# Ledger of designs, part 6: peptides against a protein of PDB entry 4J2C

Target 1, 107 residues: chain A of PDB entry 4J2C
Amino acid sequence: MEDPFFVVKGEVQKAVNTAQGLFQRWTELLQDPSTATREEIDWTTNELRNNLRSIEWDLEDLDETISIVEANPRKFNLDATELSIRKAFITSTRQVVRDMKDQMSTS

## One batch from the design tools (peptide; made by RFdiffusion4, then SolubleMPNN)

Design b1_p9_1_s2 (from b1_p9_1, 3 letters changed)
Fold by OpenDDE base, seed 4:
Structure b1_p9_1_s2 (fold): chain B 107 residues (1-107), chain A 9 residues (1-9)
Amino acid sequence: as target 1 above (107 residues)
Amino acid sequence: MTVSELYLL
């Protein structure tokens, strides 16, 4: 049976791709106000924030599964390689989100 | 349910 971890992982990956596109547009709009409307700035900002919040929520859920697995490894029968890949995904994705949030907070 | 909730079942 497929592990439900990968369902959420896929959703996170999709949200990251969407957020990166929105972040790029957000940056473009702020760098050239002559091409930016209030409506697009607001929409882009809101959509970006929504995606980032969604990612963070999912990462918390995924991170909790790591703790559950590590607390009872025999129940889940995950090998060390898969567990490390899951941890790396969460860590790297958090960094991507943090980088975008840091830039948004300084603009 | 969340994935973590599923894992606790």
Scores: peptide ipSAE 0.562, ipTM 0.940, DockQ to the pose 0.811
Fold by OpenDDE base, seed 5:
Structure b1_p9_1_s2 (fold): chain B 107 residues (1-107), chain A 9 residues (1-9)
Amino acid sequence: as target 1 above (107 residues)
Amino acid sequence: MTVSELYLL
């Protein structure tokens, strides 16, 4: 069976793709008010924030697994390369989320 | 159940 880490990783990746689409629409709506309704802006904003929150929660879960693995290396037998990839995924995804959140907070 | 919870089993 697949490591459950990758199940959540896959879910995070899907949520990131969804969030990026919503973020693009959010940006477009704010750039051209003639194409925007308050209802669509609110819906898009809420959906985007929900996705970002979901991602952040999953990333905390994934991050905790890193700590567990590093505390119990014999139990999991993960090599350094795989751990590095997992850490990089969490770090880079957090940055993607942070970038979107930063832009939303300044608009 | 979270992945971390699974890892703790």
Scores: peptide ipSAE 0.566, ipTM 0.940, DockQ to the pose 0.790
Fold by OpenDDE base, seed 1:
Structure b1_p9_1_s2 (fold): chain B 107 residues (1-107), chain A 9 residues (1-9)
Amino acid sequence: as target 1 above (107 residues)
Amino acid sequence: MTVSELYLL
C-alpha cells in the first residue's frame, strides 16, 4: 500500500511549479506595465495567492504527519533517511513560498 | 481526509 504522504507531496510539487510560473508572469507584468492589462495582473495575482495558500495548507498537513511519526516511531517504522527527506522537503518548500510572498508584499 | 488524519487511524 502506498503512503499517502507522497500523494500530497506530489500535489505540492505541482502547485509549486505552477506558482513559480505565475510568479514569473507576475514579475514581468509589474516590470513592464505597457504589456500588462489590469485584468491579467489581477488574475495572475489571485491565482498565485491561491496556489501559495494551497501549498501552505498542504505543508501544514505534511508537517503534522512528521509529528505523528516521531511520536509513534514503531507504528510507522520509517528510517532516518526517509524522515529526513520528508523534513527537508517541507523546509525547502516553505522557503520557496516565503521568498515569493516576501517579494509580493514589498512590490 | 487529510494525510495526518489518515496517519491517526
Scores: peptide ipSAE 0.539, ipTM 0.936, DockQ to the pose 0.818
Fold by OpenDDE base, seed 2:
Structure b1_p9_1_s2 (fold): chain B 107 residues (1-107), chain A 9 residues (1-9)
Amino acid sequence: as target 1 above (107 residues)
Amino acid sequence: MTVSELYLL
């Protein structure tokens, strides 16, 4: 049976790609008001925030699996390399989300 | 069900 970690990882990766597209549009709309309607700004902002929250929720879940594995390594039989890759994915993805949130909070 | 919940089964 496939490890469900990778299912959520894949969903997070897709959500990141979606968020990055929304973030780009969000930036464009705010930089040139002549091309923006309040409706599109609101929609884009809301969709972006929803995606970011979804990512953060999944990352918390994935992070919890790390703790579970580390508490009982023999049960899961994951090698150190795979565990490091999982940790790195969570860390780097959190940074991507943080960068977008930081820019949104200053606008 | 979350992945963490699955891991605890």
Scores: peptide ipSAE 0.545, ipTM 0.937, DockQ to the pose 0.832

Design b1_p9_1_s3 (from b1_p9_1, 3 letters changed)
Fold by OpenDDE base, seed 1:
Structure b1_p9_1_s3 (fold): chain B 107 residues (1-107), chain A 9 residues (1-9)
Amino acid sequence: as target 1 above (107 residues)
Amino acid sequence: LTVSELYKL
């Protein structure tokens, strides 16, 4: 059976794509207020924040699995390349989330 | 789903 790590990874990837779409709409609404209703701005902002929080929670879960594996390497016997890919995914995804959050906080 | 909890089993 497949490692459940990839189930959550897939969910995070989908959530990132959703968040990026919401973020793009968020920027568009703020760039041209004449096309933006307060209701859509609020909805978009809330949905975006919810998605980002969900991603961050899942990343913490995934990051903890890394610690568990590294503390018990013989139990899991994961390939070094696979572990590197998992770490890189978490790091890069955190950066993507951070970039969106930074832009939202400065707007 | 919490993968970390599964890994602790």
Scores: peptide ipSAE 0.643, ipTM 0.951, DockQ to the pose 0.766
Fold by OpenDDE base, seed 4:
Structure b1_p9_1_s3 (fold): chain B 107 residues (1-107), chain A 9 residues (1-9)
Amino acid sequence: as target 1 above (107 residues)
Amino acid sequence: LTVSELYKL
């Protein structure tokens, strides 16, 4: 009877790790064009964007669950600490995504 | 998978 929140949370965490790796490569490719092919740049960029979009979509879903829980706390009976952890995860993850997107938009 | 939809059930 696992809370489905953690399933999506896990998927988001995996996507974040993947995105961070792709972002690093993206930065490397743009930093030294002599080591980069158009094909790899395009692939890396597309994969990165796909991961970021996936994360953002999941975060919206997770964020909505917070609202649902807070609207009817008795139904879910979630621990206050757990709820705080969930909120913190969403907030911090959004920041990570935003930072990558900001850097991509300025390049 | 949409967790929010599951929570609404």
Scores: peptide ipSAE 0.645, ipTM 0.951, DockQ to the pose 0.776
Fold by OpenDDE base, seed 2:
Structure b1_p9_1_s3 (fold): chain B 107 residues (1-107), chain A 9 residues (1-9)
Amino acid sequence: as target 1 above (107 residues)
Amino acid sequence: LTVSELYKL
């Protein structure tokens, strides 16, 4: 049985890729209003926000697993390297989300 | 799917 952590990690990675594509389109639509309809802007914005929210929710779940593992490390038998990789993934992904959110909040 | 809930089992 594979660790379910990687299932959610994979879903987060897919959502990040989707969000990045939506963010690029969002940027393009705002840069050239002549190519943008309000319908597409609204759709893109909503889809982007939904994806970012989904990512953040999953990251909170993944982050909680870190706490659970650290509270009882022997139960899960994870080495320090794997735990570090998991933490780094959460940290770096949060930064990616934060960067997009910061740019959206200024527009 | 919540992994944290699975980890608590």
Scores: peptide ipSAE 0.638, ipTM 0.950, DockQ to the pose 0.784
Fold by OpenDDE base, seed 5:
Structure b1_p9_1_s3 (fold): chain B 107 residues (1-107), chain A 9 residues (1-9)
Amino acid sequence: as target 1 above (107 residues)
Amino acid sequence: LTVSELYKL
């Protein structure tokens, strides 16, 4: 029924939400070492990286669909507005991931 | 099966 693009988009959005929560905790732990253990820092870091990696993988998949649609416009009949929204989602989400990754690369 | 693979069908 629903375009499978939106299934993956939904999964990405959930993963972003999860990653942002983990990132917030990661920053809090590093801001106040008295409230942090190495175990929690490591766990949070690993979970965050796993989520970010999952998002990046899904974004590549979604990005591939854009290429397929643009190469076969008659098959999908998506208007310019819809394609623009899809492209914007991928671009903005990549930036969100990049910002978190940049901050995690503290050394 | 990825969404891109589905689109290729």
Scores: peptide ipSAE 0.642, ipTM 0.950, DockQ to the pose 0.820

Design b1_p9_2_s1 (from b1_p9_2, 3 letters changed)
Fold by OpenDDE base, seed 2:
Structure b1_p9_2_s1 (fold): chain B 107 residues (1-107), chain A 9 residues (1-9)
Amino acid sequence: as target 1 above (107 residues)
Amino acid sequence: MTVSELYLL
């Protein structure tokens, strides 16, 4: 049976790609008001925030699996390399989300 | 069900 970690990882990766597209549009709309309607700004902002929250929720879940594995390594039989890759994915993805949130909070 | 919940089964 496939490890469900990778299912959520894949969903997070897709959500990141979606968020990055929304973030780009969000930036464009705010930089040139002549091309923006309040409706599109609101929609884009809301969709972006929803995606970011979804990512953060999944990352918390994935992070919890790390703790579970580390508490009982023999049960899961994951090698150190795979565990490091999982940790790195969570860390780097959190940074991507943080960068977008930081820019949104200053606008 | 979350992945963490699955891991605890």
Scores: peptide ipSAE 0.545, ipTM 0.937, DockQ to the pose 0.850
Fold by OpenDDE base, seed 4:
Structure b1_p9_2_s1 (fold): chain B 107 residues (1-107), chain A 9 residues (1-9)
Amino acid sequence: as target 1 above (107 residues)
Amino acid sequence: MTVSELYLL
């Protein structure tokens, strides 16, 4: 049976791709106000924030599964390689989100 | 349910 971890992982990956596109547009709009409307700035900002919040929520859920697995490894029968890949995904994705949030907070 | 909730079942 497929592990439900990968369902959420896929959703996170999709949200990251969407957020990166929105972040790029957000940056473009702020760098050239002559091409930016209030409506697009607001929409882009809101959509970006929504995606980032969604990612963070999912990462918390995924991170909790790591703790559950590590607390009872025999129940889940995950090998060390898969567990490390899951941890790396969460860590790297958090960094991507943090980088975008840091830039948004300084603009 | 969340994935973590599923894992606790």
Scores: peptide ipSAE 0.562, ipTM 0.940, DockQ to the pose 0.830
Fold by OpenDDE base, seed 1:
Structure b1_p9_2_s1 (fold): chain B 107 residues (1-107), chain A 9 residues (1-9)
Amino acid sequence: as target 1 above (107 residues)
Amino acid sequence: MTVSELYLL
C-alpha cells in the first residue's frame, strides 16, 4: 500500500511549479506595465495567492504527519533517511513560498 | 481526509 504522504507531496510539487510560473508572469507584468492589462495582473495575482495558500495548507498537513511519526516511531517504522527527506522537503518548500510572498508584499 | 488524519487511524 502506498503512503499517502507522497500523494500530497506530489500535489505540492505541482502547485509549486505552477506558482513559480505565475510568479514569473507576475514579475514581468509589474516590470513592464505597457504589456500588462489590469485584468491579467489581477488574475495572475489571485491565482498565485491561491496556489501559495494551497501549498501552505498542504505543508501544514505534511508537517503534522512528521509529528505523528516521531511520536509513534514503531507504528510507522520509517528510517532516518526517509524522515529526513520528508523534513527537508517541507523546509525547502516553505522557503520557496516565503521568498515569493516576501517579494509580493514589498512590490 | 487529510494525510495526518489518515496517519491517526
Scores: peptide ipSAE 0.539, ipTM 0.936, DockQ to the pose 0.837
Fold by OpenDDE base, seed 5:
Structure b1_p9_2_s1 (fold): chain B 107 residues (1-107), chain A 9 residues (1-9)
Amino acid sequence: as target 1 above (107 residues)
Amino acid sequence: MTVSELYLL
């Protein structure tokens, strides 16, 4: 069976793709008010924030697994390369989320 | 159940 880490990783990746689409629409709506309704802006904003929150929660879960693995290396037998990839995924995804959140907070 | 919870089993 697949490591459950990758199940959540896959879910995070899907949520990131969804969030990026919503973020693009959010940006477009704010750039051209003639194409925007308050209802669509609110819906898009809420959906985007929900996705970002979901991602952040999953990333905390994934991050905790890193700590567990590093505390119990014999139990999991993960090599350094795989751990590095997992850490990089969490770090880079957090940055993607942070970038979107930063832009939303300044608009 | 979270992945971390699974890892703790």
Scores: peptide ipSAE 0.566, ipTM 0.940, DockQ to the pose 0.809

Design b1_p9_2_s2 (from b1_p9_2, 3 letters changed)
Fold by OpenDDE base, seed 4:
Structure b1_p9_2_s2 (fold): chain B 107 residues (1-107), chain A 9 residues (1-9)
Amino acid sequence: as target 1 above (107 residues)
Amino acid sequence: MTVSELYKL
């Protein structure tokens, strides 16, 4: 009986990996316009934005579970270590997303 | 799916 938290966590991790690859390509395309087509730039940008939005939505959901658990710890029986890992994952992932978004907004 | 909704059950 796996905790459904890990299902979404896994999806977020996959989306992060995908986004990082797309972000790299996005940077490359904008760095050298001669190697970029409008079609690829648009596709890459849209895919990147889609992944980032997906991640942010999932992180909000995961973050809410933290609040729910902390409001009723006896119901979930999660140890402090696991809770810390969950919090750290959300925090670090948000930072990764923020960094990409910041760079996109300044380009 | 929303995990938070599942947690509320």
Scores: peptide ipSAE 0.621, ipTM 0.950, DockQ to the pose 0.787
Fold by OpenDDE base, seed 1:
Structure b1_p9_2_s2 (fold): chain B 107 residues (1-107), chain A 9 residues (1-9)
Amino acid sequence: as target 1 above (107 residues)
Amino acid sequence: MTVSELYKL
């Protein structure tokens, strides 16, 4: 059967796509207040924050699996390429989340 | 789900 790592990875990827859509709407609403209701701004902001927090939690879980694998390499027998891909996914996804959070905190 | 917990088994 498939490694459960990829189940959570897939969930994170879907959440990132959702967050990016919400972030785009968030920026649009703030760029043109005449098209924005307070209700939609609040909804979008809350949904975005919820998604980002969910992603961050999952990334911590995925990151912990890396530590477990590296501490017990013979138990899991993952090749270097796969481990690198997993690490790169976590690093790049954290950057995507950080970029959105930075823009939200400065707006 | 928590994958890390599964990995600890």
Scores: peptide ipSAE 0.622, ipTM 0.950, DockQ to the pose 0.779
Fold by OpenDDE base, seed 2:
Structure b1_p9_2_s2 (fold): chain B 107 residues (1-107), chain A 9 residues (1-9)
Amino acid sequence: as target 1 above (107 residues)
Amino acid sequence: MTVSELYKL
């Protein structure tokens, strides 16, 4: 049985890719209003926000698993390297989300 | 699904 951590990790990675595409389109629509309809702007904005929210929710879940593992490490038999990789994934992904959110909040 | 809930089992 595969560790379910990787299932959610994979879902987060897919959501990040989707969000990045939506963010690019969002940027394009705002940079050239002549190519944008309000309908597409609204759709893109909503889809982007939904994806970012989904990512953040999953990251909180993944982050909680870190705490659970650290509280009872022998139960899960994870080495320090794997735990570091998991932490790094959460940290770096949060930064990616934060960067997009920061730009959206200023527009 | 929540992984954290699975980890608590």
Scores: peptide ipSAE 0.615, ipTM 0.949, DockQ to the pose 0.807
Fold by OpenDDE base, seed 5:
Structure b1_p9_2_s2 (fold): chain B 107 residues (1-107), chain A 9 residues (1-9)
Amino acid sequence: as target 1 above (107 residues)
Amino acid sequence: MTVSELYKL
């Protein structure tokens, strides 16, 4: 029924939401060491990295579908607007992930 | 199965 692209898109969106929550906690723990334990920092960091890795993997999968669609336009019949939305989602989500990773690498 | 693999079918 539903295009499987949107199934993965939904999973990515959920993972982004989870990652952003973990990232917020990660920043809070590092901002105030009196409220942090090494165990919580490590757990939060690992969970965050796992989510980010999952997102990146799914984005590569979604990105490949773009190439497949563009190579086979008659098969999918997606208009330029829909493809633009899909591309924008991948690009913007990659940037969100990159921003978190950049901050983690500098701390 | 990945979505890209589904698209290849």
Scores: peptide ipSAE 0.620, ipTM 0.949, DockQ to the pose 0.842

Design b1_p9_2_s3 (from b1_p9_2, 3 letters changed)
Fold by OpenDDE base, seed 4:
Structure b1_p9_2_s3 (fold): chain B 107 residues (1-107), chain A 9 residues (1-9)
Amino acid sequence: as target 1 above (107 residues)
Amino acid sequence: MTVSELYLQ
C-alpha cells in the first residue's frame, strides 16, 4: 500500500523534467529568432506554462499534506527523516519553478 | 481526489 504522496511526487518530478526541457528550448528559440517559428514559440511557451501550473497545483496539495500530518502525527506515523525529505522536495521544487517563472517574466 | 483529501479520510 503505497502512500499517495509519492504518486503526486512522481508526477511533479516528471513535470519538472519536462518543464526544464521546454524551458531550455524556450530560451533557445528566443535567443535566435531566425531558427524559431511563431508556432513553435507559442507551443513551447504554452506547454511550459501548463507544466509549471501543474507543478504549482500539485505542490500546494503536497504542502497541505504536510500540515495535515503535523497536525495529527499519530495517525500517519511518519518519521522525522521522511517528513524532512518531503518538505525539502516541496521547497526545492518551488525554487526551481520560481526561477523559471522569473526568467520568463523578464523576457 | 487530491492527496490532501485522501489524508483527511
Scores: peptide ipSAE 0.584, ipTM 0.940, DockQ to the pose 0.815
Fold by OpenDDE base, seed 2:
Structure b1_p9_2_s3 (fold): chain B 107 residues (1-107), chain A 9 residues (1-9)
Amino acid sequence: as target 1 above (107 residues)
Amino acid sequence: MTVSELYLQ
């Protein structure tokens, strides 16, 4: 049985890719209003926010697993390298989300 | 079920 951490990690990665595409379209729509309808702007904005929220929720779950593993390291038999990779994934993904959210909050 | 819930089982 595969570690369920990687299932959620994969879902987060897919959601990030989706969010990045939506963010690009969101930027394009705002840069050239002549190409944008209010309907598309609203749809894109909502889908983007939903994806970002989903990512953040999953990251919180993944982050909690880190705490659980660190509290009982022998139970999970994860080496330091794997744990570092998991932490780095969470940190870097949060930064990606933060960057998009920061730009959205200023527009 | 969340991954954390699975880890706690």
Scores: peptide ipSAE 0.572, ipTM 0.939, DockQ to the pose 0.832
Fold by OpenDDE base, seed 5:
Structure b1_p9_2_s3 (fold): chain B 107 residues (1-107), chain A 9 residues (1-9)
Amino acid sequence: as target 1 above (107 residues)
Amino acid sequence: MTVSELYLQ
């Protein structure tokens, strides 16, 4: 069976795609108030925040697996390249989330 | 169950 790390990674990637779509709509609604209702803004904002929170939770879980693997190298037998890829995914995804959150907090 | 919990088993 596939490493469960990649199951959650896939879920995170899907959530990122969803969040990016919601973020795009959120920005469009705020850029042109004539096309926006308070209800849609609130819905979009809430859905976006929920997705971002879900991503952050999963990233913490994935980040913990890194520590577990590094503490138990014989059990998992992951090479440096694989660990680097996993770490890079977590770091870059956190940055994507942070960028959206920063823009939301300033609007 | 989280992935980390699975890894700890």
Scores: peptide ipSAE 0.589, ipTM 0.941, DockQ to the pose 0.814
Fold by OpenDDE base, seed 1:
Structure b1_p9_2_s3 (fold): chain B 107 residues (1-107), chain A 9 residues (1-9)
Amino acid sequence: as target 1 above (107 residues)
Amino acid sequence: MTVSELYLQ
């Protein structure tokens, strides 16, 4: 059977895509208030925040698995390339989330 | 159940 790491990884990837779409709409609504209702702004903002929080929670879970694997290398027998890919995914995804959060906090 | 919980089993 597949490693459950990839199940959550896939869910995170989907959530990132959703968040990026919401973020784009969020920026569009704020750039042209004449096209924006308060209701859509609020909905978009809330959905975006919810997605970002969900991603961050999943990333913490995935990051913990890295620590578990590194503490028990013989149990899992993951090669260096596999671990590097997992670490890179977590790092890069955190950066994507951080960039969106930074822009939201300065708007 | 989280993935980390599964890994700890």
Scores: peptide ipSAE 0.583, ipTM 0.940, DockQ to the pose 0.816

Design b1_p9_3_s1 (from b1_p9_3, 4 letters changed)
Fold by OpenDDE base, seed 4:
Structure b1_p9_3_s1 (fold): chain B 107 residues (1-107), chain A 9 residues (1-9)
Amino acid sequence: as target 1 above (107 residues)
Amino acid sequence: SKLHEFYYS
């Protein structure tokens, strides 16, 4: 069986890209109310929140795999560099999500 | 899930 970590990682990356686009639109809609409809604001907000939650969910699962690997190094035999990359991905992605959420909560 | 299947097998 192939390691599915990269599959979920890819899904997270796609969700991040989608969220960033939605966040940009969300910002634009709030910056210029004259061009915004409540319908689009609500849709954009909901889609953005859904994507962010999806990312957070996957990151939680990915983070758990790190713990499992570290607890069972001989079972998985992952390269140290690969493990570092995985950790860095989770950490940096969490920060990206946090930044968007912080801006949404204060706007 | 795939993660569960792989990491908890």
Scores: peptide ipSAE 0.561, ipTM 0.925, DockQ to the pose 0.911
Fold by OpenDDE base, seed 5:
Structure b1_p9_3_s1 (fold): chain B 107 residues (1-107), chain A 9 residues (1-9)
Amino acid sequence: as target 1 above (107 residues)
Amino acid sequence: SKLHEFYYS
């Protein structure tokens, strides 16, 4: 069986791209109220939150795999560099999500 | 899930 980590990683990356697009639109709508409707603001906000939540859920699963691998190094035999990349991806992605959430919470 | 199948098998 092939390691599905990269598959989920790819899905997370796509979700991040989607979220960033929604976040950009969200900021635009709030920046110029004359071109924004409450309906679009609400839709964009909800879609953004849903994407962010999805990402966070996947990151928790990915993070758990790290713990499993570290607890069973011989079973998975992952390269140290690869493991570092996996950890870095989770850390950096969480930061990206947190940054968007922080800005949303202050609006 | 795919992760569960692989990591908990």
Scores: peptide ipSAE 0.562, ipTM 0.925, DockQ to the pose 0.910
Fold by OpenDDE base, seed 1:
Order: C-alpha cells, then sequence, then structure tokens
Structure b1_p9_3_s1 (fold): chain B 107 residues (1-107), chain A 9 residues (1-9)
C-alpha cells in the first residue's frame, strides 16, 4: 500500500489556495459594503470557514501520523529529511490558517 | 480513511 500522506497533503494545499482566494474576496466585500449584497457576504464567509475547518481537520490527522511514525520508527523507516518536511508543512500551514482566522475574529 | 488504513494496519 502506498503512503497516503502526500494525497492528503495535496488536498490541504488545494484547500489553502481556495481559502486564500475566498479570504481576499471576503476582505473586499467588507471594505466596501456598497459593492456587495448581504447574500454574497454570507456565502463567502461560510465557504471560507468551511475550507478553514477542513484544513484544520486534515492537519490534525496528518499530525497524528507523525506521532505514530515517531513511536514506531522501525515499522515505517521514514527518512529524517522527509519527516522534517512533513512537520514543517503542518507547522507553516497552521500559521497560514491562524492568520486568516485572527483577522476574521476581529471583524 | 486512507490514513487510518495505512498507519494503523
Amino acid sequence: as target 1 above (107 residues)
Amino acid sequence: SKLHEFYYS
């Protein structure tokens, strides 16, 4: 069986790109209320939140795999560099999500 | 899930 980590990683990356686009639109809609309907604001906000939740859920699952590998190194035999890349991806992605959430919570 | 099957099997 092929390691599914990269599959989930790819899904997270796609969701991040989508969220960043939605976040930009969200910012534009709130910047000038005369250019948007309440329906579009609500739709954009909900879509953005859904994407962020999806990312956070996947990151939790990916993070758990790291713990499993570290607890059973001989079973998986992952390269040290590969493990570092996986950890860095989770850390950096969490920061990106946190930044968007912080701005949304203060608006 | 795919992750569960691979990492817990």
Scores: peptide ipSAE 0.560, ipTM 0.925, DockQ to the pose 0.903
Fold by OpenDDE base, seed 3:
Structure b1_p9_3_s1 (fold): chain B 107 residues (1-107), chain A 9 residues (1-9)
Amino acid sequence: as target 1 above (107 residues)
Amino acid sequence: SKLHEFYYS
């Protein structure tokens, strides 16, 4: 069986890209209310929140796999560099999500 | 899930 970590990682990356696009549109809509409809604002906001929630959920699962690997090094035999890359991905992605959420909460 | 199947088996 192939390691599904990369599958979930890919899904997270896709969701991040989608969220960033939605966030940019969300910002545009709020910056110029005269050209924004309530329907698009609501749709964009909901889609953005859904994507962010999905990302956070997947990151929790990915983070748990790190703990499992570290607790069972001989079972998985992952390279130290690979493990570092996985940790860095989770950390950096959480920061990206946090930044968007912080801006949404203050707007 | 994919992760559960691999990491908890």
Scores: peptide ipSAE 0.558, ipTM 0.924, DockQ to the pose 0.872

